# Designs tried in a protein design run: peptides against a protein of PDB entry 3T7K. Part 172

Target 1, 248 residues: chain A of PDB entry 3T7K
Amino acid sequence: KAEKILARFNELPNYDLKAVCTGCFHDGFNEVDIEILNQLGIKIFDNIKETDKLNCIFAPKILRTEKFLKSLSFEPLKFALKPEFIIDLLKQIHSKKDKLSQININLFDYEINGINESIISKTKLPTKVFERANIRCINLVNDIPGGVDTIGSVLKAHGIEKINVLRSKKCTFEDIIPNDVSKQENGGIFKYVLIVTKASQVKKFTKLINDRDKNETILIVEWNWCVESIFHLNVDFTSKKNVLYQKK

## One batch from the design tools (peptide; made by RFdiffusion4, then SolubleMPNN)

Design b2_p24_7_s3 (from b2_p24_7, 8 letters changed)
Fold by OpenDDE base, seed 3:
Structure b2_p24_7_s3 (fold): chain B 248 residues (1-248), chain A 24 residues (1-24)
Amino acid sequence: as target 1 above (248 residues)
Amino acid sequence: SENEMDMSDIDNSTDYKDNITYSE
């Protein structure tokens, strides 16, 4: 059926997209439309797997979903597109009235607002954002909204190697892991990096660390610090936004 | 240098107004 529908076009574009969707197309696509998209070089996956070499995200806007945040770790992310790309494309293809010999949909017209070439270019770097920031081992409180698995998965996609989950009410200094990285010339290294959700946790962890390891560097941040770093694909250590405690 | 801030002093606003992080 898809072949019959597409037969009216003299030439078919090859968009070469391997994509996931977030915040759109919750009901998926019918079999015919999936086949049409496949013929146009558009393959949509349900989940993110590294082996699939995904290069595209469909979303209505910048989102704080797991899929969107992970899409910025694609190698590279080639396109971040609004769902209207697919909608308009399928609409044109299914249109019986349009005597168009060619599909006239340019994917560059459907870029997600705020995802510019600067962001896209950074996804071509050989390193991940937290790797570049010398953050490889972090401590994460167990009561973080979204859950430690989701948050941890996003962080790992962006270069965190080890995530230590802290029981916020039942932890000691010995439960806190150091960010064990070799000294790099570019960028500060914090010995202890923690993601927390409450002021009481800041007080607790700063006390625990300072009482036992007084001279060490500490970075305590909110999840939003990580999100902003991901959205910019850069860690700005000069910014105090979403930083709850910093000791250099 | 040491900088300690209360949670009340943190700007949690972002230019990206959306839902919390979740898996779809």
Scores: peptide ipSAE 0.020, ipTM 0.513, DockQ to the pose 0.038; fails the geometry check
Fold by OpenDDE base, seed 1:
Structure b2_p24_7_s3 (fold): chain B 248 residues (1-248), chain A 24 residues (1-24)
Amino acid sequence: as target 1 above (248 residues)
Amino acid sequence: SENEMDMSDIDNSTDYKDNITYSE
């Protein structure tokens, strides 16, 4: 069926997209449209797997979804596109009125606002954003919105190797893990990195750490600190935004 | 150096309009 529909075109583009969708196409695509997209070099996956070598995200805008945040860890992210790309593409292909000899759709016209070439270029770097920031091991409170599994998965995609989940009400100093990073020549390493949700947790953890391990470096942030770091693919340690406590 | 910030002083404003991360 797809071949018959596409036969009217003298040549077909190969977009070479391996994509996931978020915030759009919740109902998926019919079989014919999937076949059409496949013939055009567009493969849409349901889930993110490293083995699939995904290079594209479809979303209406920048989103704080697991898929969107993880897409910024693709190696590289080639395109971040609005769903209108697919909509217009399929519309053009199914159109009987237009004697189109060629598909005329430019991917660059469908870029998600805010995901520019500067962001895309950073996805070509050999390191992940938190790796570059010397954050390997973090402590995460168990009551974080979105859940520890989702949040943890996103953080791991961006270079955090170990996530220690803290039971906020019951944790002691011994439950807090240090950020075990070898001192690289460039940049400060925080011994303790924590993601928390409440001011009371800041007070608790700062006290626990300072009482038992005096004069050590501490970074306590909210989830938005991580999100902003991901969206920029850069950790700005000069910014106080979303930083709840910092001891250098 | 030590910098402490109250949660009430945190700029939670975001241009992305999504408040939380969720799985799809």
Scores: peptide ipSAE 0.021, ipTM 0.516, DockQ to the pose 0.038
Fold by OpenDDE base, seed 5:
Order: C-alpha cells, then structure tokens, then sequence
Structure b2_p24_7_s3 (fold): chain B 248 residues (1-248), chain A 24 residues (1-24)
C-alpha cells in the first residue's frame, strides 16, 4: 500500500531520521503511515535504546520529559523537530490533488524553538556535559520528584557514572560518596556533589560534611541546575542559579 | 568561598510523563 501511494513521486527523499516522540503522537501511527515514513528514511521508536543510534526528537516545544532530556545526549542529535514535520509530510503524500513530482518538505522549517545549531553542535562533542564539568559521582536524595530511577537515567545519559541514593531522613556522613575525579588543571572539582529537594537537607548535609571533612569542596544543587545544564549542554559554575550551597 | 541559597522561590517542577497529546 505504501509503495503504491509513493509511486506517484519521481524521487523520494531520504531524511535518515531515527527518532523518538514526546508530548506528541500519543496514539502512534497506522501501519501504512509507518511504512511510508520508513520508505522516506524516517523510523520512530517507542523508547530510547543506545543500540538504536537515535538522532532525532519530535516535540512541540522544549519539554522536561525523560525522552526530551535524554535526546540531548544523542551522538549526535541531528534534528529536534516539531510534530508538524510528520503531519505536513503525510498530508502531502496522501494528497491526490497535488500533481507533485517530488515531496517538498524541508526539515529546517520545523526546528523546535530554542534548540539551535549551537546546541546541536555540542552533541557532536566526544564528551557528555557532566563529564566535561568533572562530575562523575553524585548523591541524590530519595524523595526527588520524578523518582530516582528516572532522574538517575537522565543523569547517566549525560555522563554521570555513579549515582548514590541517599535516604534523606536516615543518612549519615558515611553514606555520602565523594566525586572521585582526578584533579585537572582547568576547572573546579567539587569533592561532594548533591542533588536535594529541601532546604533542611542542605543544612543537614553541609553540617555532616563540614563536621567530618571540613576542608573539602561541596556543591549542593536542586534538579533545575541539572536541567539547565542539559538544555545548554554546558555547566556554568559562575552562575548561582539553582545552586543551594557551594564551598570552593 | 561559601554560598547558601534559599529554596523558597525555586520552581523544581519536573514532568516526566509522556502522555501529552498534541492537537493541530
């Protein structure tokens, strides 16, 4: 069926997209449309797997979903596109009125607002954003919104190697892990990095660390610090935004 | 250097649900 529909075109584009969707296409696609998209080099996956070598995200806008945040870790992310790309493409293909000899849809016309070439270019870097920031091991409180598994998965996609989950009400100093990174000449290394949800946790953890390891560096942030770092694919240590406590 | 910030004005909302539909 898809071949018959596409036969009216003299030339078919190959978009070479391996994509996931977030905030759109909840009902999925019918079999014919999936076949059409496949013939055009567009494959849509339900979930993110590293083995699939995904290079595209469909979303109406920048979102704080797991899929969107992880898409910025693709190697590389080639395109971040609005769902209208697929909608307009399929409309053009199914249209019987247009004596079109070719499909005329340009990917660049459907870019998600706020995801520009500067962001896309950073996904081509050989390192991940937190790796570049010398953050390898973090402490994460167990009461974080979204859950430790989801948050942890996003952070790992962006270069965090070890996530230590802290039971916020019961943890002691011995439960806190250091960020085990070799000293690099350029860039501040924090020995203790923590993501917390409450001001009381800041007070608790700062006390625990300072009482036992007084001379060490500490970074305590909220989740938005991580999100902003991901959205920019850069950690700005000069900014105090979303930083709850720091000791250098 | 040390700096401690107040969390009272921090929007820490995060939506990981992927059940949002997009309508034309």
Amino acid sequence: as target 1 above (248 residues)
Amino acid sequence: SENEMDMSDIDNSTDYKDNITYSE
Scores: peptide ipSAE 0.018, ipTM 0.499, DockQ to the pose 0.035
Fold by OpenDDE base, seed 4:
Structure b2_p24_7_s3 (fold): chain B 248 residues (1-248), chain A 24 residues (1-24)
Amino acid sequence: as target 1 above (248 residues)
Amino acid sequence: SENEMDMSDIDNSTDYKDNITYSE
């Protein structure tokens, strides 16, 4: 059926998209449309797997979803597109009125606002954002919204190797792991990096660390600090935004 | 659960009183 529909076109584009969707297409696609998209070089995956070599995200805008945040870790992210790309494409293909010999849809007309070439270019870097920032091991409180698995998965996608989950009410100093990284050129290293959700945790962890390891560097941030770092594909250590405690 | 908040929904303010920076 898809072949018959596409037969009216003399030439078919190959968009070469391996994509996931977030904040759109919750109902999925019918079999015919999937096949149409496949013939146009558009493959949509349900989940992110590294082996699939995903290069595209469909979303209506910049979102804080797991898929969107992880898409910025693609190697590279080639395209961040609005769902209207697919919608308009399928509409054009299914249209009986248009004596179109060719599909006339340009990917560049459907870019997600705020995901510019600068961001895309950073996804071509050989390192991940937190790797570049010398953040390898972090401590994550167990009560983080979204859950430690989701948050941890996003962080790992962006170069954090070890996620230590802290039970905030029961943890001791011995439960806190150091950020053990080799010094890279021009990079400061925080010995302790923590993502927390409330002020009481800041007080607790700062006390625990300072009482036992008084002279060490500490970075305590909110999840939003990580999100902003991901959205910019850069960690700005000069910014105090979403930083709850910093000891250099 | 995935948070579908967009970039505009990001609050860069801290409600925490303990925004302390120690510089060596």
Scores: peptide ipSAE 0.020, ipTM 0.504, DockQ to the pose 0.064

Design b2_p24_7_s4 (from b2_p24_7, 10 letters changed)
Fold by OpenDDE base, seed 4:
Structure b2_p24_7_s4 (fold): chain B 248 residues (1-248), chain A 24 residues (1-24)
Amino acid sequence: as target 1 above (248 residues)
Amino acid sequence: SDNVMDMSDIDNSTDYKDNITYSE
């Protein structure tokens, strides 16, 4: 059926999109439309797998979903597109009126606001954002909204290698892991990096660390610090936004 | 900085298939 529908076009574009969707297309696509999209080089996946070599995200806007955040770790992310791209494309294809010889849809007209070429270009870098920031090992409190698995998965996608989950009420200094990175000449390395949710946790962890390892560097941040770093694909250590405690 | 992006469109919206990430 898809072939019959597409037969009216003399040339078909190959968009070469391997995509996931977030915040849109909740009901999915019918079989015919999936086939049509496939013929146009658009493959939509339900989940993110590294083996699929995903290069595209569909979303109505910048979202704080696992899929959206992980899409910024694609290698590269080629396109971040509004769902209207697919909607308009399918509308044009299903239109009976005009013997359109060609599909006239420009991907650039459907870019998600805020995801510009500067962001896209950074996804071509050989390193991940936290890797560039010399953050390899982090401590994550177990009561973080979204869950440690989801948050951890996002962080790992962006270059954090080890996530140590802290039981906030029960943890001791010995439970806190250091950020095991070699000192690089041009970047401040924090020995202890922690993502916390509460001020009480800041107090607790700063005390634990300072009492036992008083001369070491500490970075304690909110999840929003990570999110903003991901959205910018850059860690700005000069910013105090979402930083709860910092000792250089 | 060229790294500054417009965050005005940020949203925590999700569908049933997506895990939302947020902080309290």
Scores: peptide ipSAE 0.023, ipTM 0.588, DockQ to the pose 0.064
Fold by OpenDDE base, seed 1:
Structure b2_p24_7_s4 (fold): chain B 248 residues (1-248), chain A 24 residues (1-24)
Amino acid sequence: as target 1 above (248 residues)
Amino acid sequence: SDNVMDMSDIDNSTDYKDNITYSE
């Protein structure tokens, strides 16, 4: 039993982690180890639910998985840790050789490269990254790699309220929704925001919009534009990277 | 030091339970 294993320690840390894993621990944990982790204040969940108030992600590095991208929307994300944290922790606990009276594992030694305090601090903001960028309604092509459900779920986690899925081959102007954001005093609002996969789609949508709604602002981006914005928890409108078309 | 973020895609073989996002 986990209690018997942990009895050798005089004091147990409380790490207070509610975590998901991605790119690691695909086989899960045995019952004893789960119980040990629970006793140390580490709870690992299979899926992300808002009600669970998750604050931690385990991953070997920055990943483009749904879980990793969504972890950056946690409120706040307290820790992004390498799986070696759990591995070393469990090794220390199960070790018979170490006359250790205390568990000596520091969370800060296991931070994922590239997730620094600047990123973590932004997860404490009251708004989400796309909300701050005045992007609430977007158009998404139906043939996007990864699927509209996964992509849409990530985008919603980061503040997009409405996702309109466009049938790329059959869509008309009437199928395109405007980004309905009240003009706040600070920052440019694009009336039409689209995520596309192909240059042909750019040509099509720009024509449709320009022919029917002249002189309106348009932003057409690749998925990588969204990913980069999420990883930085900031939208840089000055960057042309992954922007396919922009009309201010 | 501005740690360069890895923007590369991963293979589902690494974590079959997670949906990965691709770009064209």
Scores: peptide ipSAE 0.022, ipTM 0.581, DockQ to the pose 0.071
Fold by OpenDDE base, seed 3:
Parts: C-alpha cells; structure tokens; sequence
Structure b2_p24_7_s4 (fold): chain B 248 residues (1-248), chain A 24 residues (1-24)
C-alpha cells in the first residue's frame, strides 16, 4: 500500500533520520505511514539505544524529558524537529488533489525553537558536556524527583561515569565519593560534586565534608543546573544559577 | 521487545509537562 501511494512521485527524498519522539505521537504511527517514512529515510525508534546511532529528535518544543535531554548527547544530533514535519509530510503524500511530482518539505523549516546551530554544532564535539567540565563522579540524593535511575541515565549520557546514590537521611562522610579527575590546565575541578533537592541536604553535606576533608572544593547544585548545562551543552562555572553551594 | 515505558517521557495528564520532575 505504501508503495502504491508513493508511486505517484518521480523522486523520493532521503531525509536520513534516525529519530525518537517525545511530547508527540504518543499513539505511534500506522503500518502504512511507518513504511512511507521508512522509504523516505525516516526511521522512528521507541527508545534510545547507542547502537542505533540516532541523529534526530521530534518534539513540539524544548522539553525536560529523558528522551529530549539524551538527544542532546547524540553523536551528532543532526536535527531537532517539530512534529509538524511528519504531519505535513504525510499530509502531502496522502493528498490526492496535489499533482505534485515531488515531495516539497524542507527539514530546516521545522526546527525546534531554541535549538540553534550553535547547540547542534556542539554535539559534534568529541567529548560530552560534563566530561569537558571535569565532572566524572557525582553524588546524587536518593529522593530526587524523577528517580535516580532516570536522572542517572541522563547524566551518564552526557559524560558522567560514576553516580553515587546517597541516602539523604542516613549517609555519612564515608558514603560521599570524590570526583576523581586529573587536574587539567584549563578548567575548574571540584573534588566533591553533589546534586541535591533540599536546603537541609546542603547544610548536612557541607558540614560532613568540611568537618572531615577541610579546604576541599565542593559543588552542590540542583537538578536544574544539570538541565541548563545540557540545554546549552556547556557548563558555565561563572553562573550561580541553580548552584546551592560552591567552594573553590 | 520489552517496551519499558519511559516514565520520564509520558505524562497522561499533560503532554508537555516536565515529566522528569514528577515521575519516577
């Protein structure tokens, strides 16, 4: 059926998209439309796997979903597109009235607002955002909204190698792991990096660390600090936004 | 295929809600 529908076109574009969707197409696509998209070089996956070499995200806007955040770790992310791309494409293909000999849909007309070429270009870098920021090992409180698995998965996608989960009410200094990175000439290194949810946790962890490992560097941030870093694909250590405690 | 539902991606009430903040 898809072949018959596409037969009216003299030439088919190859968009070369390996994509996931977030915030759109919850019901998926019918078999015919999936086949149509496949013939146009558009393959949509249900989940993110590194082996699939994904290069595209469909979303109506910038979202704080796992899929969207992880899409910024694609190598590279070629396109971040609004779902209207697929909608308009399928509408044009299914249109019986349009004597169009060619599909006329340009990917660049459907870019997600706020995902610009500067962001896209950073996904071509050989390193991940937290790797560039010298953040390898972090401490994460166990009561973080979204769950430690989801949050941890996003952080790992962006270059964090080790995530230590802290039992916020029961942890001691010995439970806190250092950010074990070699000193680089160009970049701040924090010995202890923590993601917390409450002010009480800041007080607790700063006390534990300062009492046992005096004069060490500490960075305590909210999850939003990580999100902003991901959205910009850059860590701005000069910004105090979403930083709860910093000791250099 | 174990379609593990990404709880951080799906909000049954609001499509554009910050699901990571509210769902485990």
Amino acid sequence: as target 1 above (248 residues)
Amino acid sequence: SDNVMDMSDIDNSTDYKDNITYSE
Scores: peptide ipSAE 0.022, ipTM 0.556, DockQ to the pose 0.068
Fold by OpenDDE base, seed 2:
Structure b2_p24_7_s4 (fold): chain B 248 residues (1-248), chain A 24 residues (1-24)
Amino acid sequence: as target 1 above (248 residues)
Amino acid sequence: SDNVMDMSDIDNSTDYKDNITYSE
């Protein structure tokens, strides 16, 4: 069926997209449309797997979903596209009226607002955003919205190697892990990095650390700090936004 | 049902006072 539909075109584009969708196409695609998309070099996956070498995300806008956040860790993310790309593409293909010899849809016309070439270019870097920021080991409170698994998975995708989950009510100083990064000469390394949800946790952890390791550097942030860092693919240590406590 | 956990609604806009202590 797909072949018959596509036979009217003299040449088919190969978009070479390996994509996931978020915030769109909840109902999926019918079998014919999937086949059509496949013939055009568009493969849509249900889940993110490293082995699939994903290079594209479809979303209506910038979203704070796991898929969207992880898409910024693709190597590289080639395209972040609005779902209208697929919609218009399929409409054009199914249109009987258009004696179009060629599919005339430009990917660049469907870029997600706010995902610009600067962001895309950073996905080509050999390092991940938190790796570049010398954040490899973090402490994450267990009561974080979204769950430690989801949050942890996103963070790992972006270069955090070790996530220590803290039981906020029961944790002691010994439960807090240091950010074991070899002293690279040129960057401020925080020995303790924590993602917390409550002011009470800030007070608790600062006390625990300062009482036992008084002279060490501490960074305590909200999840939004991580999100902003991911969206920009850069950690801005000059920004106080979403930083709850910082000791340099 | 792809439980798209929209983490966007986590408006934890808690204005925590930036207690950034700079070491002198």
Scores: peptide ipSAE 0.023, ipTM 0.506, DockQ to the pose 0.058

Design b2_p24_8_s1 (from b2_p24_8, 10 letters changed)
Fold by OpenDDE base, seed 5:
Structure b2_p24_8_s1 (fold): chain B 248 residues (1-248), chain A 24 residues (1-24)
Amino acid sequence: as target 1 above (248 residues)
Amino acid sequence: SSEKEEEGKAFVEANRKRKEELEK
């Protein structure tokens, strides 16, 4: 059926998209449309796997979903597209009224607002955002909304190698791991990096660290600090936004 | 797994709430 539908076109584009979807296409696609998309070089995956070499995300806008945040770690992210690309494409293909000899849908017309060439260019860098920021090991409180696994997965996708989960009520200084980074190329290194959810945790961890490891550098942030860093594919250490405690 | 789906939903919801709080 897909072949019959596509037979009316003299030439078929090859979009070469390996994509995931977030915030759209919850019901998936019918078999015919999947086949059509496949013939056009568009493959949609349910989940993100490194082996799939994903290069595209479909979303209506910038989202704070796991898939969206991870898409910014693709190597590279070639396209971040609105779902209307697929909708319009399929609409054109299924249209019987249009004597179209060719499919005339341009990917660039469907870019997600806020994901510009500057962001795309950063996904071509050989390093990840937190790697560039000299953040390798972090401490994460166990009561973080969204769960430590999901948050951890996003952080790992963006270059954090080790995530230490802290039991907020029971943790001691010995449970806190240092950010073990050897290479100081471009920026301040914090010995202790923590993601927390509450002011009481800031008080607790600052006390524990300052009492036992005096004069060390500490960065305590909210999850939103990480999200903003991901959205910009850059860590701004000059900003106090979402920083709860900083000792340089 | 159902747990991962639930975690995903919780993640989205948590982020939504935080966004709303920041817009306030």
Scores: peptide ipSAE 0.005, ipTM 0.340, DockQ to the pose 0.030
Fold by OpenDDE base, seed 4:
Structure b2_p24_8_s1 (fold): chain B 248 residues (1-248), chain A 24 residues (1-24)
Amino acid sequence: as target 1 above (248 residues)
Amino acid sequence: SSEKEEEGKAFVEANRKRKEELEK
């Protein structure tokens, strides 16, 4: 059926998109439309798997979803597109009135606002954002909104290797792991990196660390610090935004 | 698919709430 629909076009574009969707297309696509998209080189996946070599995200705007945040870790992210790309494409294809011999939809017209070439270019880097920031091991409080698994998955996608989950009420100093990064000569490496949710946790962890491991470097941030770092694909250590405690 | 969508929505909402809490 898809072949019959597409037969009216002399040439079909190959968009070469391996995509996931977030904040759009909740009902999915019918079988015919999936086949149409496949013939146009557009494959939409339900989940992010590294083996699928995903290169595209569909979303109406910048979102704080797991899929969106992880899409910025694609190698590379080629396109971040509004769902209107698919909508307009399918409309054009199903339209019998358009004597169009060719599909005339330009991907660049459907870019998500705020995901510019600068961001896309950074996804071509061989390193991940937190890797570049010398953050390998982090401590994450167990009461974090969104859950430790989801948050952890996002962080891992962006180069954090080890996530230590802290039981906020019961944790001791011994439960806190250091950020085990090889001393690179030039980089401000924080020995302890923590993502927390409450001011009380800041007080607790700063006390625990300072009492037992004096004069060590500490970075305590909120989840938004990570999100902003991901959105920019850069960690700005000069910014105090979303930093709850910092000891250099 | 529905479960994952709900999970995604929950994640977004949780992040939104947290942002609001931290901005207060």
Scores: peptide ipSAE 0.010, ipTM 0.347, DockQ to the pose 0.030
Fold by OpenDDE base, seed 2:
Structure b2_p24_8_s1 (fold): chain B 248 residues (1-248), chain A 24 residues (1-24)
Amino acid sequence: as target 1 above (248 residues)
Amino acid sequence: SSEKEEEGKAFVEANRKRKEELEK
């Protein structure tokens, strides 16, 4: 059926998209439309797997979903597109009125606002954003909204190697892991990096660390610090935004 | 699947709530 529908076109584009969707297409696609998209080089996956070599995200706007945040770790992310790309494409293909010999949909017209070429270009870098920031081991409180698994998965996608989950009410100094990174010539490495949710946790962890490991560097941030770093694919250590405590 | 989309929405909402709490 898809072949019959597409037969009216003399030439078919190959968009070469391996995509996931977030915040759109809740009901999925029918079998015919999936086949049509496949013939056009558009494959939509339900979940992110490294083996699929995903290069595209469909979303109406920048979102804080797991899929969206992880899409910025694709190698590379080639396109971040609005769902209207698919909608308009399928509409044109199913249209009997259009005497079009070719499909005239340009994916560049459907870019998500705020995901510019500068961001896309950074996804081509050989390193991940937190790797570049010399953050490989972090401490994460267990009461974080969204859950430690989801947040941890996002962080790992962006270069965090080890995530230590802290039981905020029961943890001791011995439960806190250092960010074990070899000193590079350029930039301050924080020995202790923590993601917390409450001011009381800041007080607790700063006390625990300062009492037992004096004069060490500490970075305590909220989840939004990580999100902003991901959205920019850059860690700005000069910004105090979303930083709850820092000791250099 | 609808379940995964709901999970995504829940994640977004949780993050939104957290942002609001931290801004207070």
Scores: peptide ipSAE 0.006, ipTM 0.352, DockQ to the pose 0.029; fails the geometry check
Fold by OpenDDE base, seed 3:
Structure b2_p24_8_s1 (fold): chain B 248 residues (1-248), chain A 24 residues (1-24)
Amino acid sequence: as target 1 above (248 residues)
Amino acid sequence: SSEKEEEGKAFVEANRKRKEELEK
């Protein structure tokens, strides 16, 4: 059936997209449309796997979903597209009244607002955003909304190697791990990096660290600090936004 | 796993709430 539908076109584009969707197409696609998309070089996956070499995300706008955040770690992310790309494409293909001998849909007309070439270009870098920021090992509180596994998965996708989960009510200084990075010339290195959810945790961890390891550098942030860093594919250490405690 | 799905839902909801709080 897909072949019959596509037979009216003299030439078919090859978009070469390996994509996931977030905030759109919750019900998926019918079998015919999947076949049509496949013939056009568009493959949509249900989940993110490194082996699939994903290069595209479909979303109506910038979202804070796990899939969207992880898509910015693709190597590279080639396209971040609105779902209207697929909608318009399928509409043209199924249209019997369209005298067009060619599919005339340009990917660049469907870019997600706020994901510009500057962001896309950073996904071509050999390093990840937190790697560039000299953040290798972090401490994460166990009561973080969204769960430590989901948050941890996003952070790992963006270059954090080790995530230490802290039991916020029972943890001691000995449970806190240092950010063990070699002194690189570029940027500030914090010995202790923590993601927390509450002001009480800031007070607790700052006291524990300062009492036992005096004069060391500490960075305590909210999850939103990580999200903003991911959205920009850059860590801005000059910004105090979403920083709860900083000692340089 | 059912646990990952629940965590995913919680993640989205937590982010939604935070976004709404920031927009106020």
Scores: peptide ipSAE 0.005, ipTM 0.338, DockQ to the pose 0.030

